# Designs tried in a protein design run: peptides against a protein of PDB entry 2QAS. Part 31

Target 1, 120 residues: chain A of PDB entry 2QAS
Amino acid sequence: PPEDLMQYEAMAQDALRGVVKAALKKAAAPGGLPEPHHLYITFKTKAAGVSGPQDLLSKYPDEMTIVLQHQYWDLAPGETFFSVTLKFGGQPKRLSVPYAALTRFYDPSVQFALQFSAPE

## One batch from the design tools (peptide; aimed at target 1 T65)

Design b2_p23_7_s1 (made by RFdiffusion4, then SolubleMPNN; from b2_p23_7, 7 letters changed)
Fold by OpenDDE base, seed 5:
Structure b2_p23_7_s1 (fold): chain B 120 residues (1-120), chain A 23 residues (1-23)
Amino acid sequence: as target 1 above (120 residues)
Amino acid sequence: AAAAAQAAAQQEMEQAAAEAAAL
């Protein structure tokens, strides 16, 4: 089969990571996500650049899914990573996640799903 | 691993349940 020297799949995935970034920027805007939209974001917890409480990350050694619906604060979607505050066990925890660490993005309200290859 | 996979799934369900309870 022909060899893809352009790496189109990687370019396509990079473009789709842009969808996640754009969605998070909408979520971070005043008023948040329009109802009933909400986001399930899955990422590799050991990926480079992922940061958060070590006890929390150690609890999920492979990947972690965070839900952005009603219980999230200070969502800050940057150009290469986003950060957000979520409650675990009633305690606010700050997570920072590079877009490159993502493995899944899902909005159940419209059944929109994306999957990504992330570093192992 | 299976433990990591089930931990992720359990966490997802816990957060989903927490969001639902907050409504």
Scores: peptide ipSAE 0.087, ipTM 0.691, DockQ to the pose 0.102
OpenDDE base, seeds 1, 2, 3, 4: peptide ipSAE 0.074, 0.072, 0.082, 0.089; ipTM 0.656, 0.653, 0.686, 0.695; seed 4 fails the geometry check

Design b2_p23_7_s2 (made by RFdiffusion4, then SolubleMPNN; from b2_p23_7 with A1S E6Q A8E H10R S23L)
Fold by OpenDDE base, seed 4:
Structure b2_p23_7_s2 (fold): chain B 120 residues (1-120), chain A 23 residues (1-23)
Amino acid sequence: as target 1 above (120 residues)
Amino acid sequence: SAAAAQAEARAAMEAAAAAAAAL
């Protein structure tokens, strides 16, 4: 096949990452997501810019999936990364995840799914 | 545990059998 010098695949992936950002901004707005919408987000834990408790990230050395439905707090979707507080073992943990670290996004309520390639 | 529930979320996502939109 012809060589794609425009890198359309990468541009499309970046645009789709924008969908995730927009969805998170809706989730962070007053009232949260409209029921029954909720989000499953998977990311590479070793990707540049990912930050959180060492014990938590060590437990998931490759990828981690978080669920944004009932048990999340202080969701802050920025332009390049989002931060969120989740409970693990009953303790609140703050995660910061660049959109570039994402590998999967899913809303089961409408079966909307996205998949991305993310470098470590 | 809460940690186990989050860890299993990926498996639940994959088991939903919805096609992923991607290029």
Scores: peptide ipSAE 0.043, ipTM 0.669, DockQ to the pose 0.071
OpenDDE base, seeds 1, 2, 3, 5: peptide ipSAE 0.035, 0.032, 0.030, 0.031; ipTM 0.632, 0.611, 0.587, 0.603

Design b2_p23_7_s3 (made by RFdiffusion4, then SolubleMPNN; from b2_p23_7, 9 letters changed)
Fold by OpenDDE base, seed 1:
Structure b2_p23_7_s3 (fold): chain B 120 residues (1-120), chain A 23 residues (1-23)
Amino acid sequence: as target 1 above (120 residues)
Amino acid sequence: SAAAAQQQQMAAWEQAAAAAAAL
């Protein structure tokens, strides 16, 4: 097969990352996600731009999954990354995750799933 | 917890993959 110089697959992946961004924007809007929707988001913890408590990220050297359902605060979905406050061990922790770091997105309520290639 | 969430997601992912090979 001929070489794809257009990089269509990469473009498609970027477009699909837009779905995650849009979903997070819905989640951040007043009222949050409509029941029973909730989001499982998996990302590479060592990807550029990922930030959070060192002790927490150290526990997950490769990938980490967070759930946005009932226990999340100050969700801020930006243009290139989102930030959110989650409780770990009962303590609020702020995470910042670039969309480019995402590897999986899943909404169990409707079994909607996306998979992405992300930097190691 | 993050660990629990990840484990649950892995299980959910497995089910999703088996169901229709989602994107």
Scores: peptide ipSAE 0.035, ipTM 0.638, DockQ to the pose 0.060
OpenDDE base, seeds 2, 3, 4, 5: peptide ipSAE 0.034, 0.035, 0.030, 0.035; ipTM 0.644, 0.640, 0.553, 0.640; seed 5 fails the geometry check

Design b2_p23_7_s4 (made by RFdiffusion4, then SolubleMPNN; from b2_p23_7, 12 letters changed)
Fold by OpenDDE base, seed 2:
Structure b2_p23_7_s4 (fold): chain B 120 residues (1-120), chain A 23 residues (1-23)
Amino acid sequence: as target 1 above (120 residues)
Amino acid sequence: SAAQREQELMRQMEEDAAAAAAL
C-alpha cells in the first residue's frame, strides 16, 4: 500500500489530544465542569514526563486511571502537560501528566470516549 | 462489535478508577 509520508493518523491523534486539553481547561475554570460532566483519564505511568510520588506510581507499573469529579484540586492544564492534586489513602498527591502519555479519556455523563497510542 | 468494545472500555475505565483513586 502507498506510504503515508504525511502521517495523517498521527496528526489526527494529536488533534484529538487537544480535545482532552480543552476539556481539562474547562474543568480548571471557575466553577469546574458543568454537572454532570466528569472525566476519567488513563495514562502510561512510565511515559516520559510523568511525575508523581514514587510510592504511588510504583503501584501502577503500566497504566493508571484517575477521575476528576469531586475530589481534585489545583488542576493546571498546561500546553504540553497537566498537573492535578488528588487524594490517595486520604493524602493529597500531585501528579503531572503529559498529554502524550494519555491512552484513554472518558466522560460517562455523555458516554464520550477517546483512545490514544502512547509510549510503551 | 464496535459498540460492544466501546461499552467494555467505558466499564473498564470506571472500574480502574475506583481501584486506583481510593479516598
Scores: peptide ipSAE 0.091, ipTM 0.665, DockQ to the pose 0.730
OpenDDE base, seeds 1, 3, 4, 5: peptide ipSAE 0.035, 0.043, 0.028, 0.027; ipTM 0.585, 0.599, 0.571, 0.576

Design b2_p23_8 (made by RFdiffusion4)
Pose (drawn by RFdiffusion4):
Structure b2_p23_8 (pose): chain A 120 residues (1-120), chain P 23 residues (1-23)
Amino acid sequence: as target 1 above (120 residues)
Amino acid sequence: SVLSPAEAAELGEEVEAEAAATF
C-alpha cells in the first residue's frame, strides 16, 4: 500500500509531456532554438495518431528517435501533436507525432532529459 | 519523470546512437 486513486504519478507524467510541447514551440519560433540547444525526441511508432511514410514507419517497428538540430523544416507544434519535415537518406519526409506517443526527451546541451509512458 | 544527471548521461549515449542510425 497505498493504492493511489488520484494517480498522482500519472498526472505528473502528462504534466511533463507539456514541457516537450513548450520546447517545440520555441524551436518552431522564427530563428529556431537558441544555440547550442537541440532536441532528441523518442516516440512509439505504432502509437495511435502517428503518421509518416509507410516505408519509413516499417523500418522502425516500435521506437524511433529524431534529432531536431541541423536538419528540420516547417516544425508545426499543434496543441495535441506536432509535425516536422526531416531527411532520411537525403530524402525529405513528413511526420506527425502526438505528445502522447512520446517516451523520451533529451537536450544534450544542458543534459536535460525526460522519460514518459513509463509507470515503473 | 525528470532524470537524474547520471541517468540523463546514459540516455544521451543511447538516443545519440539511435539518432545516428535513423539518419

Design b2_p23_8_s1 (made by RFdiffusion4, then SolubleMPNN; from b2_p23_8, 6 letters changed)
Fold by OpenDDE base, seed 4:
Structure b2_p23_8_s1 (fold): chain B 120 residues (1-120), chain A 23 residues (1-23)
Amino acid sequence: as target 1 above (120 residues)
Amino acid sequence: MVLSPEEAAALGERLEAEAAAFF
């Protein structure tokens, strides 16, 4: 196949990351996600911009999957990253994840899924 | 990449198993 100098795949990936951002913005709105929608998000823990408790991130040297369903607080979807508070071992922990660090997105309620290439 | 329904279902099975515990 001919060489793609437009880099359409990269553009498409960027657009799809926008879907995740939009979904998180809906989740952050009053009332949260409409039932039964909930989200599974996987990201590279060592990607630039990822931040959170060192002890927690150390348990996931490559990727980490979080669930936004019933137990999440203060979801703040920014333009380049989102932050959210989740409980791990009964303790609330704050995570900040750049959209560029995402590798997988899934909504079980409608079986909608996305996969991305993230920085190594 | 947008996954097909079957691919999504398969991924879902893995994600549900891999999800970090939040109890």
Scores: peptide ipSAE 0.432, ipTM 0.886, DockQ to the pose 0.670
OpenDDE base, seeds 1, 2, 3, 5: peptide ipSAE 0.430, 0.069, 0.038, 0.042; ipTM 0.880, 0.657, 0.670, 0.650; seed 3 fails the geometry check

Design b2_p23_8_s2 (made by RFdiffusion4, then SolubleMPNN; from b2_p23_8, 6 letters changed)
Fold by OpenDDE base, seed 4:
Structure b2_p23_8_s2 (fold): chain B 120 residues (1-120), chain A 23 residues (1-23)
Amino acid sequence: as target 1 above (120 residues)
Amino acid sequence: MVLSPEEAARLGERLEAEAAKTF
């Protein structure tokens, strides 16, 4: 096949990352996500920009999947990354994840899923 | 990449199993 000088695949990936951002913005709005919607998000823990407790991230050297359903606080979906507080072992942990670090997104309620390629 | 419903379901099974437990 001919060369794609437009890099459409990359454009499509960026557009799809926008879906995640939009979904998180809805989740962060008053009232949260409309039930029964909830989100599973997987990201590369060592990707540039990922931030969180070292003890937590060390348990997930490659990827980590978090669930945004009922136990999350202060979700802040920015333009390039989102941050959220989750409790692990009863302790609140703040995670900051660039959208570029995402590898999977899933909403079980409607079985909507996205897969992304993320850099090391 | 947008997965088909069946692909999403299969991925979901793995994600639900791999998800970091929060409480």
Scores: peptide ipSAE 0.534, ipTM 0.926, DockQ to the pose 0.649
OpenDDE base, seeds 1, 2, 3, 5: peptide ipSAE 0.108, 0.154, 0.145, 0.169; ipTM 0.655, 0.677, 0.668, 0.680

Design b2_p23_8_s3 (made by RFdiffusion4, then SolubleMPNN; from b2_p23_8, 8 letters changed)
Fold by OpenDDE base, seed 4:
Formats: C-alpha cells, sequence, structure tokens
Structure b2_p23_8_s3 (fold): chain B 120 residues (1-120), chain A 23 residues (1-23)
C-alpha cells in the first residue's frame, strides 16, 4: 500500500479519544450516565502523566482497567486528562489519567468498544 | 479503532474479569 503522509490513522485515533472525553463529560454531569450505560476504561499505568497511589499502581505494572458505574466520585474530565475517585480495598483513591494513556474503552450496555495505541 | 460487535463482546468479557474496580 502507498505511504500515508497524512497520518490518517493517528488523526482517527485522536478523534476517537475525543469520544472517550465526551463520554466522561456526560458521566461527570449532574445525574451521571443515563442508565444502564457504564464505562470500562483501560490505560497504561506507566504512561506519562498517569498519577495515583504508588502502592495501587505498582499492582498494575502494565495496564489497569477501571469501571465507572455505581461507585465513583468526583469525576473531573479535563481537556488532556481526567481524574476520578474509586474505592480499592474499601479506601477511596484518586487517579489521574491522560487520554493519551488510554488503550481500551467499553460500554457493555450497548457493546460499544474502542481500542487505542498508547505510549509505552 | 472502533471494534465490531463480536470484538466488543470479547473485549467486554475480558475487561469485566480483569477490572481493578468493579462496582
Amino acid sequence: as target 1 above (120 residues)
Amino acid sequence: MVLSAEEAAALGKELEAKAAAFF
């Protein structure tokens, strides 16, 4: 196949990352996601900009999947990253994840799924 | 990349099993 100097694949991936951001913004709005929608989000834990409790992230040296359904708090979807509070072992933990670190997105209610290439 | 219905279903099964926080 001919060489793609436009880098359409990269542009498409960035556009699709926008879908995740938009979905998270809907989730962060008053009332949250419309039931039964809920989100599974997978990200590279060692990607630049990822932050959270080191003890937690250490348990997931490559990727981590979080679920935004019934128990999440203070979801803050920014322009380049989102942060959210989830309970792990009964304790609330704050995670901050750049959209660029995402590798998978899934909404089981409608079986909508996205897959991305993220920085290693 | 947008996954097909079949791919999405397969991914879902995987993610539901490996999720760090499932609530």
Scores: peptide ipSAE 0.412, ipTM 0.884, DockQ to the pose 0.615
OpenDDE base, seeds 1, 2, 3, 5: peptide ipSAE 0.403, 0.407, 0.405, 0.408; ipTM 0.876, 0.884, 0.883, 0.883

Design b2_p23_8_s4 (made by RFdiffusion4, then SolubleMPNN; from b2_p23_8, 8 letters changed)
Fold by OpenDDE base, seed 5:
Structure b2_p23_8_s4 (fold): chain B 120 residues (1-120), chain A 23 residues (1-23)
Amino acid sequence: as target 1 above (120 residues)
Amino acid sequence: MVLSAEEAAELGERLSAEAAKFF
């Protein structure tokens, strides 16, 4: 096939990353997500910009999937990354994840799913 | 990419098993 000099696939992926950002902003709004919506988010733990507690990230050397439903706090969806507090072993842990690090997004309530190519 | 309903369902089964457990 002919060479795509426009890089449409990359543009499409960036647009779809915007869906994740928008969904997280809805989740962070007062009242949270409308029931029964909740989010599964997978990201590359060693991607640039990802930060979190060493003890937690050590358990997930490649990818990590988090669930945003009932056990999360202080969700802060920024323009390039989001941060969230999750309780691991009863202790609150803060994660910061760039949207560019995402590999999967899923809302089981309506079976909406996205897959992305993320940097290694 | 946006997955089809069938692909989404399959992914969901895997994600539910892979998800980190926080409590």
Scores: peptide ipSAE 0.404, ipTM 0.876, DockQ to the pose 0.665
OpenDDE base, seeds 1, 2, 3, 4: peptide ipSAE 0.402, 0.398, 0.390, 0.153; ipTM 0.876, 0.875, 0.874, 0.721

## One batch from the design tools (peptide; aimed at target 1 M64 I66 F88 G89)

Design b2_p24_1 (made by RFdiffusion4)
Pose (drawn by RFdiffusion4):
Structure b2_p24_1 (pose): chain A 120 residues (1-120), chain P 24 residues (1-24)
Amino acid sequence: as target 1 above (120 residues)
Amino acid sequence: AAEEAAEDEAEQAEAQALSDEVFA
């Protein structure tokens, strides 16, 4: 015991996914992130709401990490998901990722990191 | 062009390896 009927830990997890959304809004600002800040986003490829090229999604069965630093265009962070154009083998592609699909967040510049979807 | 495509794939692999190291 005790069983947590308020699910405080779960609420704290969701509240923290919001940091990712806020960080992506600063990155979507004209001019991008304030250097040397850059972002690593890890997400569940099969999580509902994610869309991408069928070929690309098949290459990454469950988890996929993307880096937002030198090569990303048209970052569009909506309120419930974000979409961004990245290059894979020199070929530009478009992704949509719900904040609910996120499992990790890391900015190597200040070593700030978050882990989600992990009730432990 | 082929060397640049291979570099992009290498960078993507490195990003995944760094994420697994940080959250090991």

Design b2_p24_1_s1 (made by RFdiffusion4, then SolubleMPNN; from b2_p24_1, 10 letters changed)
Fold by OpenDDE base, seed 3:
Structure b2_p24_1_s1 (fold): chain B 120 residues (1-120), chain A 24 residues (1-24)
Amino acid sequence: as target 1 above (120 residues)
Amino acid sequence: AAAEAAADIAAQEEAEAEMRRVFA
């Protein structure tokens, strides 16, 4: 097949990642997500730029899913990554996740699903 | 609280399970 020098697939994936970023920005806005919307986000824990507690990331050596519904705080959706505080074992933990590290996105309330290629 | 801690863990694990089903 012809060689794609435009890298359209990467562009398309970036556009889809933009959906996640936009959704997170909605979540971070005053009032949060409109109920019953909530977000499941899966990411590669060893991807470049992922930051969080060592004990937590060690527990999830490959992928980790976080839930943004009732127990999240200080969601900060940047342009290249987002950070959020979640409770694990009752303890608040700060995670920083580049959008490029995402592998799956899902809103169970409307069954909206996205899947992404992420670095191994 | 122990109950809160358990709820945190359960919510995440349930989400992971659901994600696995959705994207299977």
Scores: peptide ipSAE 0.496, ipTM 0.876, DockQ to the pose 0.687
OpenDDE base, seeds 1, 2, 4, 5: peptide ipSAE 0.480, 0.491, 0.465, 0.477; ipTM 0.871, 0.873, 0.865, 0.870

Design b2_p24_1_s2 (made by RFdiffusion4, then SolubleMPNN; from b2_p24_1, 11 letters changed)
Fold by OpenDDE base, seed 5:
Structure b2_p24_1_s2 (fold): chain B 120 residues (1-120), chain A 24 residues (1-24)
Amino acid sequence: as target 1 above (120 residues)
Amino acid sequence: SAAEAEEDLRRQAEAERLMQQVFA
C-alpha cells in the first residue's frame, strides 16, 4: 500500500487519547464525575514515564487496571500524564501514568470503550 | 486494615475481569 507520510493512524490514536485526558479533567473538577459515570483505565506498567510504588507495580508486570469511582484521591490530570492516589493493600499509594501508556478505557455507565496501542 | 486489603484485592480482580470481558 502507499506510504502514509502524514501518519494518520498515529494522529487518530493521539486524538482518542485526548478523550481520556478530557474525561479525567472532568473527574478532577469540583464534584467529580456526574453520577453514574466512573472510569476503568488500563495501562502498561512498564511503559516509559509510569511511576508508583514498587510493590504495586511489581504485582502487575504487564498491564494494570485502575478504577476511578469511589476509592481515589488527588486526581491531577496534566497535559502529558495524570497522577492519582489509590488504595492498595488498605493504604493510599500515588501513581503517575502518561497518557501514552494507556491501552484501554471504559465507562460502564454508558458502555463507552476505547483501546490504544502503547509502547513497552 | 486486613479487611480493607482483602476488599482492595477483590475490587482489583473484579476490575481486571470486567475489562477482559468488555474487550474480549
Scores: peptide ipSAE 0.497, ipTM 0.889, DockQ to the pose 0.676
OpenDDE base, seeds 1, 2, 3, 4: peptide ipSAE 0.386, 0.497, 0.461, 0.395; ipTM 0.845, 0.890, 0.877, 0.848

Design b2_p24_1_s3 (made by RFdiffusion4, then SolubleMPNN; from b2_p24_1, 9 letters changed)
Fold by OpenDDE base, seed 3:
Structure b2_p24_1_s3 (fold): chain B 120 residues (1-120), chain A 24 residues (1-24)
Amino acid sequence: as target 1 above (120 residues)
Amino acid sequence: SAAEAAADLAAQAEAEARMREVFA
């Protein structure tokens, strides 16, 4: 088959990552997500641009899933990454995750699921 | 707090398990 020099699959992946970004922006807006919507997000913890407490990320050497429903604060969805505060060990911890690091997205309320290939 | 740490860990485990099931 002919070689795809346009990299359409990557473009499609980026477009779908935009869905996650948009969803997070809705979540960060006043009032948050409309109930019962909530978000499960999985990302590669060692992907470029991922940052957070060493003690937290070291416990999840491959992937980590976060839940954005009731126990999250200061969600800040930027254009290339989002940051959010979650409790770990009873203490608030700030995570910063590039959208490119995402591997899975899920909203259980409507069973909406997306899967991505993230850089290793 | 051990209880809080355990709760955080449990929530993380449940989230990971659920996602694994969804995408299995």
Scores: peptide ipSAE 0.359, ipTM 0.828, DockQ to the pose 0.666
OpenDDE base, seeds 1, 2, 4, 5: peptide ipSAE 0.334, 0.342, 0.335, 0.347; ipTM 0.812, 0.818, 0.811, 0.818

Design b2_p24_1_s4 (made by RFdiffusion4, then SolubleMPNN; from b2_p24_1, 14 letters changed)
Fold by OpenDDE base, seed 1:
Structure b2_p24_1_s4 (fold): chain B 120 residues (1-120), chain A 24 residues (1-24)
Amino acid sequence: as target 1 above (120 residues)
Amino acid sequence: AEAEAQADLEAQAAAEEEMRKVFA
């Protein structure tokens, strides 16, 4: 097949990652997501830029799924990454995840799903 | 505390299971 020197797939992936960013920005807005919308986000825990509790990340050597519905605080969706406080074991933990580390995104309320290729 | 910890794990597991089904 002909060579794609434009890297269209990568561009498409970035555009789709933009959907996640936009969704998170909506979630971070006053009032949060409109009910019953909530988000499941899966990311590679060892991807560059991912930061969080060592014990938590060690528990998930490949990828981890977080739920943004009721138990999350201080969601801060930046331009390249987002950070959020979640409770694990009853303890608040700050997690920072680059959008590039995302592998899956899902909103169960409307069954909207996205899958991404992330660096392993 | 234990109940909360359990709830967190259950929510996590449920989400992971659902994701697995959705993207299977």
Scores: peptide ipSAE 0.425, ipTM 0.817, DockQ to the pose 0.684
OpenDDE base, seeds 2, 3, 4, 5: peptide ipSAE 0.419, 0.380, 0.383, 0.389; ipTM 0.811, 0.781, 0.792, 0.789

Design b2_p24_2 (made by RFdiffusion4)
Pose (drawn by RFdiffusion4):
Structure b2_p24_2 (pose): chain A 120 residues (1-120), chain P 24 residues (1-24)
Amino acid sequence: as target 1 above (120 residues)
Amino acid sequence: EAELTAYLEELEAEGEEALEEMAE
């Protein structure tokens, strides 16, 4: 015991997904992130709400990490999901990722990191 | 502290791997 009927830990998890959304808004600002800041985003490929090229999603069965630093265009962070154009093998592609699909967040510049979807 | 360092190193290694895979 005790069983947590308030699910405080789960609420704290969701509250923290919001940091990712807020960070993506700064990155979507004209001029991008303030250097040397850059972002690693890890997400569940099969999580509902994610869309991308069928070929690309098949290459990454469950988890997929993307880096937002030198090569990303048209970052569009909505309130419930974000979409961004990245290059794979020199070929530009478009992704949409719900914040609910996120499992990790890391900025190597200040070594700030978050882990989600992990009730432990 | 050691567990946190190991975790941060894992995240950096996965980030580097992700960049290599995107370049391929």

Design b2_p24_2_s1 (made by RFdiffusion4, then SolubleMPNN; from b2_p24_2, 16 letters changed)
Fold by OpenDDE base, seed 1:
Structure b2_p24_2_s1 (fold): chain B 120 residues (1-120), chain A 24 residues (1-24)
Amino acid sequence: as target 1 above (120 residues)
Amino acid sequence: SSAREAELRRLEEEMAEAERLFAA
């Protein structure tokens, strides 16, 4: 088959990552997510740009899923990554995750799911 | 509390559903 020099598949993936970014921006807006929407976000913990508590990331050497529903604070969705505070073991921890590190996105309330290929 | 436990169980079920969806 002809060689795709446009990298359409990658562009499509980036566009879909944009959906996640947009969803997070909605979540960060005043009032938060409209009930009953809540987000499950899975990402590669060793992807470039991922940062957080070493102990936590070490516990999840491949992928980690976080839930944004009732127990998250200071969600800051930037243009290339988002950061959020979550409690682990009762202690608040700050996570920073590039959108490029995402592998899964799910909103159970409407059964909306996305899957992405992320760098190893 | 029972309410908290129920919530956690719900989340677990939702995650399981997600896994099934992604595996399909």
Scores: peptide ipSAE 0.049, ipTM 0.638, DockQ to the pose 0.095
OpenDDE base, seeds 2, 3, 4, 5: peptide ipSAE 0.039, 0.027, 0.026, 0.024; ipTM 0.596, 0.576, 0.565, 0.560

Design b2_p24_2_s2 (made by RFdiffusion4, then SolubleMPNN; from b2_p24_2, 14 letters changed)
Fold by OpenDDE base, seed 3:
Structure b2_p24_2_s2 (fold): chain B 120 residues (1-120), chain A 24 residues (1-24)
Amino acid sequence: as target 1 above (120 residues)
Amino acid sequence: SSALQQELEQLEQEMKKAEEEFAA
């Protein structure tokens, strides 16, 4: 097969990560996501740049999924990572997740799904 | 409130379920 010197597949993956970033920016805007849209975001908890409470990350040593629907606060979608406050066991926890750490994105309201290869 | 706590517990369950379903 011909050699791809442009690395188009990597470009496409980066573009798809951009979809997640854009979706999160919509979610962070005043008024939040338009109903019934909500987001399931899965990421590698040990990926570089992932941060959060040790007890929480210990509970999810490989991957975890967060849902942005009813209970999330201070969503801050940056250019390379996003941060968000979620409640686990009734206690607020702050997570910071680089887009590069993502493995899955899903909006069940329209069955829109994305999959990513993330560093192990 | 109890209602809020129940909602949070449900969301946590749904999060785990989503991981499993997406990986399947």
Scores: peptide ipSAE 0.074, ipTM 0.641, DockQ to the pose 0.089
OpenDDE base, seeds 1, 2, 4, 5: peptide ipSAE 0.059, 0.034, 0.059, 0.048; ipTM 0.631, 0.607, 0.623, 0.630

Design b2_p24_2_s3 (made by RFdiffusion4, then SolubleMPNN; from b2_p24_2, 12 letters changed)
Fold by OpenDDE base, seed 1:
Structure b2_p24_2_s3 (fold): chain B 120 residues (1-120), chain A 24 residues (1-24)
Amino acid sequence: as target 1 above (120 residues)
Amino acid sequence: SAARQEELEELEREMEEAEKLFAE
């Protein structure tokens, strides 16, 4: 078959990652997510650009899932990555995750799901 | 514990359902 020099699949993946970015921007807006919407986000912890507490990330050598519903603070969805403060063991931790590191996105309220191919 | 997100620990059932959705 012909070689795809346009890299359409990659472009499609990036477009879908845009959905996550847009959703996070809605979540960061005043009032937060409209109930009952909440987000499950899974990402490769060793992907380039992922940042957070070493002790936390070391517990997840491959992937990690976070939920954004009632306990998230200072959500900052940038153009290439988002950062957010979450509580682990009662302690607030700051995570920074590039959209390119995402592997799963899910909103159970409407059963909307996306899967992505992320770098190893 | 500190191993998992505090809120996620309280949503294990919902998380389980999510995993089923992504399962092959």
Scores: peptide ipSAE 0.174, ipTM 0.701, DockQ to the pose 0.082
OpenDDE base, seeds 2, 3, 4, 5: peptide ipSAE 0.022, 0.025, 0.021, 0.022; ipTM 0.537, 0.543, 0.533, 0.531

Design b2_p24_2_s4 (made by RFdiffusion4, then SolubleMPNN; from b2_p24_2, 13 letters changed)
Fold by OpenDDE base, seed 1:
Structure b2_p24_2_s4 (fold): chain B 120 residues (1-120), chain A 24 residues (1-24)
Amino acid sequence: as target 1 above (120 residues)
Amino acid sequence: SSAEQRQLEELEREMQEAEELFAE
């Protein structure tokens, strides 16, 4: 088949990453997500731009999933990455994740799922 | 399909891990 010099698949994935960004912006708005919506976000822990607790990232050398439902604070969805405070073992930790690092997005309340290719 | 089933299994695993991680 002919070579795709337009990189349409990459464009499509970027567009879908925009859905995640938009969802996070809704989650960060006053009042948070409308119940019963909540988010499962999976990302490559070693992807460029990912930052967080060293012990946590070491525990998950490939990918990890975070849940945004009841135990998240100061969600800040930027244009290229989002940051959020989560409690691990009762201790609040700041996590920053570029949208490009995402591999999965899921909202169980409506069974909405997205999958992405991300850097190793 | 088989591929879809594998994806569901992976998703369920990740959901379980997330639940365990943030369980109070």
Scores: peptide ipSAE 0.030, ipTM 0.595, DockQ to the pose 0.437
OpenDDE base, seeds 2, 3, 4, 5: peptide ipSAE 0.023, 0.024, 0.026, 0.029; ipTM 0.459, 0.577, 0.581, 0.595

Design b2_p24_3 (made by RFdiffusion4)
Pose (drawn by RFdiffusion4):
Structure b2_p24_3 (pose): chain A 120 residues (1-120), chain P 24 residues (1-24)
Amino acid sequence: as target 1 above (120 residues)
Amino acid sequence: PPPLATGDPALQPQYEAELAAYMA
């Protein structure tokens, strides 16, 4: 014991997904992130709400990490998901990722990191 | 570490190193 009927830990997890959304809004600002800040986003490929080229999604069965630093365009962070154009083998492609699909967040510049979808 | 999605070999070593450091 005790069983947590309030699910405080789960609420704290969701509250923290919001940091990713806030960080993506600063990155979507004209001019991008304040250097040397850049972002690693890890997400569940099969999590409902994610869309991308069928070929690309098949290459990454469950987890997929993307880096937002030197090569990303048209970052569009909505309130419930974000979309961004990245390059894979020199070919530009478009992704949509719900904040609910996120499992990790890391900025190597200040070594700030978050882990989600992990009740432990 | 989770898989890294990238297509530019020049940036790949940096990204893999940073991701490995984070997972350590």

